Peptides against a protein of PDB entry 4Z5W. Designs and how they scored, part 49

Target 1, 305 residues: chain A of PDB entry 4Z5W
Amino acid sequence: IPDVFLELNKLWYFSAQSNLFNGEMPRSLSNSRSISLLSLRNNTLSGQIYLNCSAMTNLTSLDLASNSFSGSIPSNLPNCLRLKTINFAKIKFIAQIPESFKNFQSLTSLSFSNSSIQNISSALEILQHCQNLKTLVLTLNFQKEELPSVPSLQFKNLKVLIIASCQLRGTVPQWLSNSPSLQLLDLSWNQLSGTIPPWLGSLNSLFYLDLSNNTFIGEIPHSLTSLQSLVSKENAVEEPSPDFPFFKKKNTNAGGLQYNQPSSFPPMIDLSYNSLNGSIWPEFGDLRQLHVLNLKNNNLSGNIP

## One batch from the design tools (peptide; made by RFdiffusion4, then SolubleMPNN)

Design b1_p12_7_s1 (from b1_p12_7, 6 letters changed)
Fold by OpenDDE base, seed 1:
Structure b1_p12_7_s1 (fold): chain B 305 residues (1-305), chain A 12 residues (1-12)
Amino acid sequence: as target 1 above (305 residues)
Amino acid sequence: SAPPGFLTSVPE
C-alpha cells in the first residue's frame, strides 16, 4: 500500500479488503486524522501493528483480520478514544490481551478469532472492565485452557459471546448469569462438562444458544422452554451490529454461512453431540420463535413430544 | 455425522 494517506486528508472510509497487498501498513495511514473506518482484512500485510492513536482521532472501526502481522497486540489501542470495533481474527499474535484494555471504554465489538491468544482467565478479567463491550469473539484460542467460573466476572452489556473450538475445560460459567442482555452464546466445540445450568433459561434476550460438541451431562434444564425471546415475537431491536460479519463454519465443503448481523441468525438451541439424558420437554412447543432445535447425538429417551 | 459447525468472525 503506498504511503500517500497524508494527502488524503478527507478520507473517512478506507476499505482495501480481499486484495493482494503485502508489506507493512503505511506510516501515513497509521497517522491519518481523517480515517474513521479502516478495513485491510484478507491481505498479506506484515510487520508490527502500530496505530498513532493521538493522530487517529476519528478512528471508529479497525479490521485487520486475516493478515500476516506479527508481534504483540498494540497496547495503545485504548488511547484511540473513538475506536469501537476491532477485528484481529486470524492474526497469529501468540500473546495475551494487553492489561491496558481495562481502560478501553470505547470498545463495543472485539474479535480475536483464531489469533493464537493465550490465558483466557486474564483475557476475561481484563475485558470485563470494557463497560461498552457488546460483542466478544474468542473462537479458536486458549487451547486446552480452563474456562474460568469466577462469579465476580461481570459482562453487564454483553450481547454476543462466542468462545467456540478452544478445547476449553470447565463448566458453563456462572458469571454469564450477570449478562442479562445476552442474545447469542456459542460455547460449542469445547470440552465443557457438568450439567447445563437452569439460570441459562433466565437470559430473556437469548435467542441463539450453541452448546454443541461438548461433554455436558444430565437433563436439559426445563427453564430453556421459557426463554422469553423464543416464546414471544419481541421486536428484537436491531442493535448496532459489529462492523465485522460472522461466519458459521460448516463441516461439509458447502460454503460457510455469512451473517452480517446477529439478528440474521435463526433462533436456535443446539445441544447436539453431548451426553444429555432424560426426556425432551413438551414445553419446547411453547418456543414459537424457535427455528432450530438440535438435540441429536445425546442419550435422550422417552417420547418425542 | 460430523458435529455442527461453530461461529467465527472470518471465513475459515
Scores: peptide ipSAE 0.479, ipTM 0.912, DockQ to the pose 0.850
Fold by OpenDDE base, seed 4:
Structure b1_p12_7_s1 (fold): chain B 305 residues (1-305), chain A 12 residues (1-12)
Amino acid sequence: as target 1 above (305 residues)
Amino acid sequence: SAPPGFLTSVPE
């Protein structure tokens, strides 16, 4: 990418995603006063990520995902006072979340999906201080770590939590009950155990629940049949989506499904590939907004209602 | 059968 962004003093949006750009990010780009949205996703960019947050006063969205960047996570990003959305997915950091992210008050959406992030306990302890954090994607990190269950963890404004395919151990963490605005939870493809907690049914905004491919036992909590977002349409808070799409990985060589907004997800309960027992509750029939109920590959018995 | 896919913020 040429170092010409000083001349582009009116450039508000720069999208160069899905090209063949290599080398480092131009210094003029890292110092752009005009850029609000920067997407360099899916290139071969390298070097250390550095942004001059004192210069980049208009930066609101940063997508650097799927690049060959190296080094540390930029600890100065909280100084980018307007930066709301960060997509750092598929950047091999091999790092922990910087302590400076405790001060990241502008942050609304963060993805580190498949970024070799380590120490989930520290990551969650840091990120809970991000009072405006609504979307958190941590899929394909923290391999074989334990998902912390510390009740003091508090994500008050969290709407989307995706921590899939981490081989995480532990249970469904009770601190998620402190997130009453949670709309989407994906904890699939882990090694989570215990029972599915009844308090999940109290998350009145939860319309997408993926607990598939874990080691959950016991009955399906009856409280899931009373998920208010799946009973009625009234609670569909159309909030602004993150500036990055979501992708459902397919186990087949067929391309993943892209979801541009959380609202584009089908209302779903996926509890498949667990060790759940007991019956399918007839009261799942009350979930009039439910599009997908996936209970396959469990130890369920009785009648199908 | 393989379990369903999981969510990411990038194509995998």
Scores: peptide ipSAE 0.479, ipTM 0.912, DockQ to the pose 0.850
Fold by OpenDDE base, seed 3:
Structure b1_p12_7_s1 (fold): chain B 305 residues (1-305), chain A 12 residues (1-12)
Amino acid sequence: as target 1 above (305 residues)
Amino acid sequence: SAPPGFLTSVPE
């Protein structure tokens, strides 16, 4: 990318995604006072990510995903006082979340999906201080770590939590009960064990639950049949979504589904590929908004209601 | 059949 952004002093939106750009990010771009939305996703950009947050006072959204950047996560990003959304997916950092992210009060949406992030305990301990954090995507990180169950962890405003395909050990963490606004939970493709906790059914905004491909045992909590968001058409006030889309990886040769908004997800309970036993509750019939109930490949018995 | 897919923020 040419170093010409000093002349582009009115440039508010720059999208150059899905091109063949290589080399480093231009220094003039890292110092742009005008840019609010920056997307360089799906290129071959390299080097260290550096942003001059004192210059980039209008930066609200940053998408650098699917690039060949190296080095540390930029610890100065919390100084970008308007920065709300960050997509750093598929950047191989091999790093921990910077301690400076405790001060990242502007942050609303963060993805590190498949970014070789380490130390999930430190990551969650840091990110809980981001009071405006609504969307957190940490898929394909923390390989074989233990998902912390520390009850003091608190994500008060969390709406979307995706920590899939990490081979995480442990149980469904009790600290998620402190997230009453949670709408979407994906903990699929881990090594999570124990029982599915009954308090999940108290998350009245939860319309998408994926616990598939874990090692859960015991019965399906009856409280899942009373998930209020799946019983009634609550007009979930469409709060501002992240500026990055979500993708469902399919194991079939059919292309992954893209979801531009959390509201575009089909209401779903997926408990498939576990070791759950007991019956299917007839009261799943009360979930009138449920589009997908997936209970396949468990040890369930009795009648199908 | 393989397990269902999982969510990411990029095409995998």
Scores: peptide ipSAE 0.493, ipTM 0.916, DockQ to the pose 0.856
Fold by OpenDDE base, seed 5:
Structure b1_p12_7_s1 (fold): chain B 305 residues (1-305), chain A 12 residues (1-12)
Amino acid sequence: as target 1 above (305 residues)
Amino acid sequence: SAPPGFLTSVPE
């Protein structure tokens, strides 16, 4: 990428995704006063990520995902006072989240999916201080760690939590009951155990629940038949979505599904590939907004209602 | 049958 961004003093949006750009990010780009949205996703960019936050006063969105960047996560990003969205997926950091992210008050959406992030306890302890954090994606990190269940963890404004395919141990963490605005939860493809907790049915905004491919036991909580978002068509206030799309990996050679907005997800309960027992509750018939109920590959018995 | 897929922010 050429070092000409100093002359581009009116440039507000720069998207150069899915090209063959190599080398480092240009110094003039890292010092741009005009750029609000920057996407360099799916290139071969390398070196250390550096942004001059004192110069980049208009930066609101940053997508650097699927690049060959190396070194540390930039600890100065909290100084970018308007920076809301960060996609750092598929960057091999081999690092912990910086302690400076406790001060990241502008942050609304963060992804480190498949970025070799370590220490889930430290990551969650840091990120709970981000009061405006609504979307958190941590899929394919923290391999074989324990998911912390510490009740002091508080994500008050969290709407989307995705921590899939980490081989995480432990139980469904009780601190999620402190997130009353939670709309989407994916904890699939882990080694989570115990029973599914009844308090999940008290999350009135929860319309997408994926607990599939874990080691859960016991009955399906009856409280899941009373999830308010799946009973009634509440007009979900169109809150600003993250500037990055979501992808559902399929185990079939058919391409993954892309979801540009959280509202594009089908209302779903997926409890498949566990060791759940007992009956299917007839009251699942009250979930008039439910599009997908997946209970396959469990130990369920009785009549299908 | 294979387990269902999981969510990410990039194509896997």
Scores: peptide ipSAE 0.479, ipTM 0.914, DockQ to the pose 0.856

Design b1_p12_7_s2 (from b1_p12_7, 6 letters changed)
Fold by OpenDDE base, seed 1:
Structure b1_p12_7_s2 (fold): chain B 305 residues (1-305), chain A 12 residues (1-12)
Amino acid sequence: as target 1 above (305 residues)
Amino acid sequence: SAPPGFLTSVPD
């Protein structure tokens, strides 16, 4: 990318996704005063990620995902006082989340999906201080770590939590009950164990639940038949979506489905590929907004209602 | 059958 962004003093939006750009980010781009939205996703950009937050006073959204960047996560990003959305997915950091992210009050949406992030305990302890954090994607990190169950963890404004395919151990953490605004939870493709907790049915905004491909045991909590967002449309809080899309990865070499907004997901309960027992509750018939109920590959018995 | 897919913020 040429180093000409100093002349582009009115540039508000720059999208150069899915090209063949290589080398480092231009210094003039990292110092742009005008830019609000920067997307360089799916290129071959390299070097250390550096942003001059004192210059980049208008930066609100940053998508650098699927690049060849190296080194540490930029610890100065919390100094970008308007920066709301960060997509750092598929960047090989091999790092922990910086302690400075405790101060990242502008942050609303963060993805580190498949970024070789380590220490989930530290990551969640840091990110709970981000009071405006609504979307958190941590898929394909923390390999074989334990999902912390520390009751003091608090994500009050969390709407979307995705921590899939980490081979995480532990149970569904009680601290998630402190996230009453949670709309989407994906903890699929882990080694989570124990029972599915009844308090999940108290998450009145939860319309998408994926607990598939874990080691859960016991009965399906009857409280899941009372999820208000799946009974009626009255509690559908339309909130601003993150500037990055979501993708449902398929186990087949077929490309993932793209979802531009969390609201574009079909309302779903996926508990498939566990060791759940007991019956299917007839009261799943009350979930009039439910599009997908996936209970396959469990130890369920009795009648299908 | 293979387990269902999981969510990410990037295509494969």
Scores: peptide ipSAE 0.482, ipTM 0.908, DockQ to the pose 0.876
Fold by OpenDDE base, seed 4:
Parts: C-alpha cells; structure tokens; sequence
Structure b1_p12_7_s2 (fold): chain B 305 residues (1-305), chain A 12 residues (1-12)
C-alpha cells in the first residue's frame, strides 16, 4: 500500500480488503486524521500493528483481520478515544490481552478469533472493565485452558459472546448471569462439562444459544422453554451491530455462512453433541420464535413432543 | 456426522 494518506485528508472510509497487499501498513495511514473506518482484512500485510492514536482522532472501526502482522497487540489502542470496533481475527499474536485494555471505554466490539491469544482468565479480567463492550469474539484461542467461573466477572452490557473451539474446560460460568442483555452465546466446540445451568433461561434477550460439541451432562434445563426472546418478539432490541460480520464455520469444504448482524442469526438452541439425558420438554412448543432446535447426538429419551 | 460449525468473525 503506498504511503500517500497524508494527501487524502478527506478520506473517511478506506477498504482494501481481500487484495494481495503485502508489506507494512503505511505510516501516513497510521497517522490519518480523517479515516474513521479502516479495513485491510484478508491481505498479506506484515510487521507490527502501530496506530498513532493521537493523530487518528476519527478512527471508529479497525479491521486488520487475516493478515500476517506480527509482534504484540498494540497496547496504545485505548488512546484511540473513538475506536469502537476492532477485528484482529487470524493475526498470530501469541500474546495476552494488554492490561491497557482495562481503559478501553470506547470499545464496543472486539474480535481476536484465531489470533493465538493466551490466558483467558487475564483476558476476561481485563475486558470486563470495557464498560461499552457489547460484542466479544474469542473463538479459536486459549487452547485447553479453563474457562474462569469467577462470580465477580461482570460484562454488564455484553450482548454477543463467542468463545467457540477453544477446547476450554470448566462449566458454564456463573458470571454470565451478570450479563442480562446477552443475546447470543456460542460456547460450542469446547470441553465444557457439568450441567447446563437453569439461570440461562433467565437471560430474557438470549435468542441464540450454542453449547454444541461439549461434554454437558444431565437434563436440559426446563427454564430454556421460557426464554422470553424465543417466546415473543417484544424484546428484539435492534442494537448497532459490529462493523465486522460473523461467520459460521462449516465442517465441510463449503464456505461458511456469513451473518452481517446478530439479528441475522436464526433464533436457535443448539445443545447437540453432548451427553444430555432425560426428555425433550413439551414446553419447547412455547418457543414460537425458535427456528432451530438441535438436540442431536445426546442421550435423550422418551417421546418427541 | 460431524458437529455443527461454530462462530467466528472471519471466513474460513
């Protein structure tokens, strides 16, 4: 990418995604006063990620995902006072979340999917201080770590939590009950164990639940049949989506499904590929907004209601 | 059969 962004003093949006750009991010780009939305996703950009947050006063969205960047996660990003959305997915950091992210009050949406992030306990302890954090995607990190269950963890404004395919151990963490605005939870493809907690049914905004491919045991909590967002449409708070799309990975060579907004997800309960027992509750029939109920590959018995 | 896919913020 040429170092010409100093002359582009009116450039508000720069999208150069899905090209063949290599080398470092231009210094003029890292100092752009005009850019609000920057997407360089799916290139071969390299070097360290450095942004001059004192210059980049308009930066609101940053998508650097699927690049060959190296080094540390930029600890100065909290100084980008308008930066709301960060997609750092598929950047091989091999790092922990910087302590400076405790101060990241502008942050609303963060993805580190498949970024070799380590120490989930530290990551969650840091990110809970992000008072405006609504979307957190940490898929394909923290390999074989334990999902912390510390009740003091508090994500008050969290709406989307995706921590899939981490081989995480532990249980469904009680601190998620402190997130009453949670709309989407994906903890699939982990090694989570124990029972599915009944308090999940108290998450009145939860319309998408993926606990598939874990080691959950016991009965399906009857409280899941009373998930208010799946009973009625009344609580569909259309909130501003993150500037990055979501993708459902397919186990086949067929491309993933893209979801541009959390509202584009089908209302779903996926508990498949666990060790759940007991019956399918007839009261799942009350979930009039439910599009997908996936209970396959469990130890369920009795009648199908 | 393989388990369903999981969510990410980037395509495969």
Amino acid sequence: as target 1 above (305 residues)
Amino acid sequence: SAPPGFLTSVPD
Scores: peptide ipSAE 0.483, ipTM 0.907, DockQ to the pose 0.865
Fold by OpenDDE base, seed 2:
Structure b1_p12_7_s2 (fold): chain B 305 residues (1-305), chain A 12 residues (1-12)
Amino acid sequence: as target 1 above (305 residues)
Amino acid sequence: SAPPGFLTSVPD
């Protein structure tokens, strides 16, 4: 990418995603006062990520995902006072989340999916201080770590939590009960154990639940049959989605489904591939908004309602 | 059958 962004003093949106750009980010781009949205996703860019946050005063969205960047996570990003959305997925950092992210009050949406992030306890302890954080994607990190269950963890404004395919140990964490606005939860493809907690059915905004491919035991909580978002057609106000799409990985076919916003997900309960026992509750028939109920590959018995 | 897929913020 040429180093010409000083001349582009009116450039508000720069998208160069899905090209073959190589080398480092231009220094003039890292100092752009005009850019609000920067997307360089899916290139071969390299070197360290550096942004002059004192210059980049209009930066609101940053997508650098799927690049060959190296080095540390930029600890100065909280100084980008308008920066809301960060996609750093598929950047091999081999790092912890910087302590400076405790101060990241502008942050609303963060993805580190498949970025070799380490120490989930530290990551969650840091990110709980981001009071405006609504979307958190941490898939394919923290390999074989323990999902912290510390009840003091608080994500009060969290709407989307995705921590899939981490081989995480532990249980469904009690601190999620402190997230009453949670709409989408994906904890699939882990080694989570214990019972599915009944308080999960008290998350009235929860319309997408994926706990598939874990080691959960016991009965399906009857409280899941009373998930308010799945009983009634609430006028889900389309909240501003993150500037990055979501992708459902398919195990059998190379083509994942793209979802541009959380509201584009079909209302779903997926508890498949666990060790759940007991009956299928007839009251799942009350979930009039439910599109997908997946209970396969469990130890369920009795009648199919 | 393999388990269903999981969510990410990037394509495979």
Scores: peptide ipSAE 0.493, ipTM 0.912, DockQ to the pose 0.866
Fold by OpenDDE base, seed 5:
Structure b1_p12_7_s2 (fold): chain B 305 residues (1-305), chain A 12 residues (1-12)
Amino acid sequence: as target 1 above (305 residues)
Amino acid sequence: SAPPGFLTSVPD
C-alpha cells in the first residue's frame, strides 16, 4: 500500500479487503486524521500493528482480520477515543489481552477469533471493565483451558457472546446471569459438563442459544420453553450492528453461512451432541418465533410431542 | 452425522 494518506485529508472510508497487499501498514495511514472506517481484511500485511491514536481522532472501526501481522496486541488502542469496532480474527498473536483494555470505554464490538489468544481468566477479567462492550467473539482460542465461573464477572451490556471451539472445560458460568441484554450465546464445540442451568430461561432477550457438541447431562430445563424473545415478537430496537459479519462454519464442504447482522440469525435452540436425557417438553410448542430446535444425538426418550 | 457448526467473525 503506498504512503500517500497525508494528501487524502478528506478520506473517511478506506476498504481494501480481499486483495494481495503485502508489507507493513503505511505510516501516513497510521497517522490519518480523516479516516473513520478502515478495513484491510484478507490480505498478506505483516509486521507490528501500530496506530497513532493522538492523530487518528476520527477512527471508529478497524478490520485487520486474516493478515500476517505479528508481535503484541497494540496496548495503546484504548487511547483511540472513538474506536468502537475491532476485528483482529486470524492474526497469530500468541498473547494475552493487554491490561490497558480495562480503560477501553469506546469499545462496543471485539473479535479475536482464531488469533492464538491465551488465558481466558485474564481476558474476561480485563474485558468486563469495557462498559460499552456489546459483542465479544473469542472462538478458536484458549485451547483446553477452564471457562471461569467466578460470580463477580459482570458484562451488563453484553448482547452477543461467542466462545466456541476452544475445548474449554467447566460448566455454564453463573456470571452470564448478570447479562440481562444477552441475545446470542454460542458455547458450542467445547468440553463443558454438568447440567444446563434453569436461569438461562430468564434471559428474556436470548433468541439464539448454541450449546451443541459438549458433555452436558440431565434433563432439558423446562424454563427454556418460556424464553420471551421466542414466545412473542418483541420489536427489538435496531441497535447498530458490529461492522464485521459473522460466519457459521459448516462441517460439509458447502460454504459457511454469512450473517451481516445479529437479526439475520434464525431464532434457534441447539442442544445437539450432548448426553441429555428425559423427554421433549410439549411446551416447546409455545415458542412461536423458534425456527430451529436441534436436540439430535442425545439420550432423550418418551413421545415426540 | 457430523456435529453442527460454530460461529466465527471470519470465513474458515
Scores: peptide ipSAE 0.483, ipTM 0.908, DockQ to the pose 0.860

Design b1_p12_7_s3 (from b1_p12_7, 7 letters changed)
Fold by OpenDDE base, seed 2:
Structure b1_p12_7_s3 (fold): chain B 305 residues (1-305), chain A 12 residues (1-12)
Amino acid sequence: as target 1 above (305 residues)
Amino acid sequence: DPPPGFLTSVPE
């Protein structure tokens, strides 16, 4: 990418996704006063990520995902006082989340999916201080770590939590009960154990639950049959979605599905590939908004209602 | 059948 962004003093949006750009990010781009949305996703950009937050006063969205950047996560990003959305997926950091992210009050959406992030305990302890954090994607990190269950963790405004395919140990963490606005939870493809907690059914906004491919035992909580978002046609207020799309990886050679908004996900309960026992509750029939109920590959018994 | 897929913010 040429170093010409100093001349582009009116540039508000720069999208150069899915190209063949290599080398470092231009210094003039890292100092752009005008840019609000920067997306360089899916290139071959390299070097250290550096943003001059004192200059980049209009920066609201940053997508650098799927690049060959190296080094540390930029600890100064919280100084970008308008920065709301960050996609750093598929950047191999081999790092912990910086402590400075405790101060990241502008942050609303964060993805580090497949970024070699380490120490989930520290990550969650830091990110709980991001009071405006609504979307958190941490898929393919924290390999074989334990998902912290510390009840003091508080993500009060969290709407989307995705921590899939981490081989995480532990249980469904009770601190999620402190997230009453949670709409989407994906903890699939882990080594989570214990029972599915009944308090999940109290998450009245939860329309997408993926706990598939874990080691859960016991019965399906009957409280899941009373998920308000799946019983009633609440008009999901179209809240501003993150500026990055979501992708459902399919285990089949069929291409992944792209979802531009969380509201584009089909209402779903996926508890498949666990060790759940007992019956399928007939009251799943009350979930009139449910599109997908996946209970396959469990130890369920009795009649199919 | 293989387990269902999981969510990410990029094509995997």
Scores: peptide ipSAE 0.481, ipTM 0.922, DockQ to the pose 0.873
Fold by OpenDDE base, seed 5:
Structure b1_p12_7_s3 (fold): chain B 305 residues (1-305), chain A 12 residues (1-12)
Amino acid sequence: as target 1 above (305 residues)
Amino acid sequence: DPPPGFLTSVPE
C-alpha cells in the first residue's frame, strides 16, 4: 500500500479487503486525521500493528482480520476515543488481552476469533470494564482452559457472546444471568458439562441459543419453552450492528453462511450432540417465532409432541 | 452426521 494518505485529507472510508497487499501498514495511514472506517481484511500485511490515536481522532471502525501481523496487541487502542468496532480475527498474536482495555469506553464490538488468545479468565476480567461492549467474539481461542464461573463478572450491555470451539471445560457460567440484553449466545463445540441452567429461560431478548456439541446432561429446562423473544414478535429495536459480518461454519462441503446483521440469524435453539435425557416438552409449541429446534443426537425418549 | 457448525467473524 503506498504512503500517500497525508494528501487524502478528505478520505473518510477506506476499504482494501480481499486483495494481495503485503508489507507494513503505511505510516501516513496510521496518522490519518480524516479516516473513520478502515478495512484491510484478508490480505498478507505484516509487521506490528501501530495506530497513532492522537492523530486518528475520527477512527470509528478497524478491520485488520486475516492478515500476517505479528507482535503484541496494541495497548494504546483505548486512546482512540471514537473507536467502536475492532475485528482482529485470524491474526496470530499468541498473547493475552492488554490490561489497558479496562479503559476502552468507546468499544462496542470486538472480535479475536482464531487469534491465539490465551487466559480466558484475564480476558473476561478486563473486558467486563468496557461498559459499551455489546458484541464479543472469542471463538477458536483459550484451548482446553476452564470457562470462569465467577459471579462478580458483569457484562450489563452484552447482546452477542460467541465463545465457540475452544474445548472449554466447566459449566454454563452464572454471571451470564447478569446480561439481560443478551440476544445471541454460542458456546458450541466445547467440553462444557453439568445441566443446562433454568435461568437461561429468563433472558427475555435471547432468540439464538447454541449449546451444541458439549457434554450436557439431565433434562431440557422447561423454562426454555417461555423465552419471551420466541413467544412474541417484540419490535426488536434495530440497534447499530457490528461493522463486521458473522459466519456460520458448515461441516458440509457447502460454503459457510454469512450474516450481516444479528437480526439475520434464524431464531434458534440448538442443543444437539449432548447427553440430554427425558422428553420433549409439548410447550415448545408456544415458541411461535422459533425457526430451528435441533435436539439431534441426545438420549431423549417418549413421544414427539 | 457431523455436529452443526459454530459462529466466527471470518470464514473458517
Scores: peptide ipSAE 0.466, ipTM 0.916, DockQ to the pose 0.846
Fold by OpenDDE base, seed 4:
Structure b1_p12_7_s3 (fold): chain B 305 residues (1-305), chain A 12 residues (1-12)
Amino acid sequence: as target 1 above (305 residues)
Amino acid sequence: DPPPGFLTSVPE
């Protein structure tokens, strides 16, 4: 990418995603006063990520995902006072979340999906201080760590939590009960155990629940038949989506599904590939907004209602 | 059957 962004003093949006750009980010780009939205996703950019937050006063969205960047996670990003969305997915950091992210008050959406992030306990302890954090994607990190269930963890404004395919151990964390605005939860493809907690049914905004491919036991909590977002349409909170799309990985070489907004997800309960027992509750028939109920590959018995 | 896919913020 050429070092010409100083001359582009009116450039508000720069998207150069899905190209063949290599080398480092040009210094003029890292110092741009005009850029609000920067996407360089899916290139071969390298070097250390450095942004001059004192210069980049308009930066609101940063997508550097799927690049060959190296080094540390930029600890100065909280100084980018308008930076709301960060997609650092598929950047091999091999790092913990910086302690400075405790001060990241502008942050609304963060993805480190498949970024070799380590220490989930520290990551969650830090990120709980991000009071405006609504979307958190941590898929394909923390390999074989334990998902902390510390009740003091508090994500008050969390709407989307995706921590899939981490081989995480532990149980469904009770601290999620402190997130009453949670709309989407994906904890699939882990090694989570225990029972599915009844308090999940109290998350009145939860319309997408993926607990598939874990080691959950016991009965399906009857409270899931009372998920208000799946009973009635009235609780569909139209909120600003993250500036990055979501992708559902398919196990087949068929391309993943892209979802541009959380509202584009089908209302779903996926509890498949667990060790759940008991019956399918007839009261799942009350979930009039439910599009997908996936209970396959469990130990369920009785009649299908 | 293979387990269902999971969510990411990038194509995997």
Scores: peptide ipSAE 0.466, ipTM 0.916, DockQ to the pose 0.852
Fold by OpenDDE base, seed 1:
Structure b1_p12_7_s3 (fold): chain B 305 residues (1-305), chain A 12 residues (1-12)
Amino acid sequence: as target 1 above (305 residues)
Amino acid sequence: DPPPGFLTSVPE
């Protein structure tokens, strides 16, 4: 990418995604006063990620995903006082979340999906201080770590939590009960154990639950039949989605589904590929907004209601 | 059947 962005003093949106750009990010781009939305996703950019947050006073969205960047996560990003959305997916950092992210009050959406992030306990301890954090994607990190169940963890404004395919151990963490605005939870493809907790059914905004491919035991909590978002046609509040799409990885040769907004997800309960027992509750029939109920590959018995 | 897929923020 040429180093000409000093001359582009009116450039508000720069999208150069899905090209063949290589080398480092231009210094003039890292110092742009005008850029609000920066997307360089799906290139071959390399070197250290550096942004001059004192210069980049208009930066609101940063998508650098699927690049060959190396080194540490930029600890100065919280100084970008308007930065809301960060997509750092598929950047191999081999790092922990910077302690400075405790002060990241502008942050609303963060993805580190498949970015070799380490220490989930430290990551969650830091990110709970981000009062405006609504979307957190941590899929394909923290390999074989334990999902912390520390009750002091609080994500009060969290709407989307995705921590899939981490081989995480532990149980469904009690601290998620402190996230009453949670709409989407994906903890699939882990090694989570214990029972599914009844308090999940108290998350009145939860319309998408994926606990599939874990080691959960016991009965399905009856409280899941009373998930308010699945009972009533409450207008899914079109809340501001992150500036990055979501992708459902399909194990079939059919391409992954892209979802541009959380509201585009079908209302779903997926508990498949566990060791759940007992009956299917007939009161799942009360979930009139439910599009997908997946209970396959469990130890369920009795009649199908 | 293979387990269902999981969510990411990029094509995997």
Scores: peptide ipSAE 0.460, ipTM 0.915, DockQ to the pose 0.852

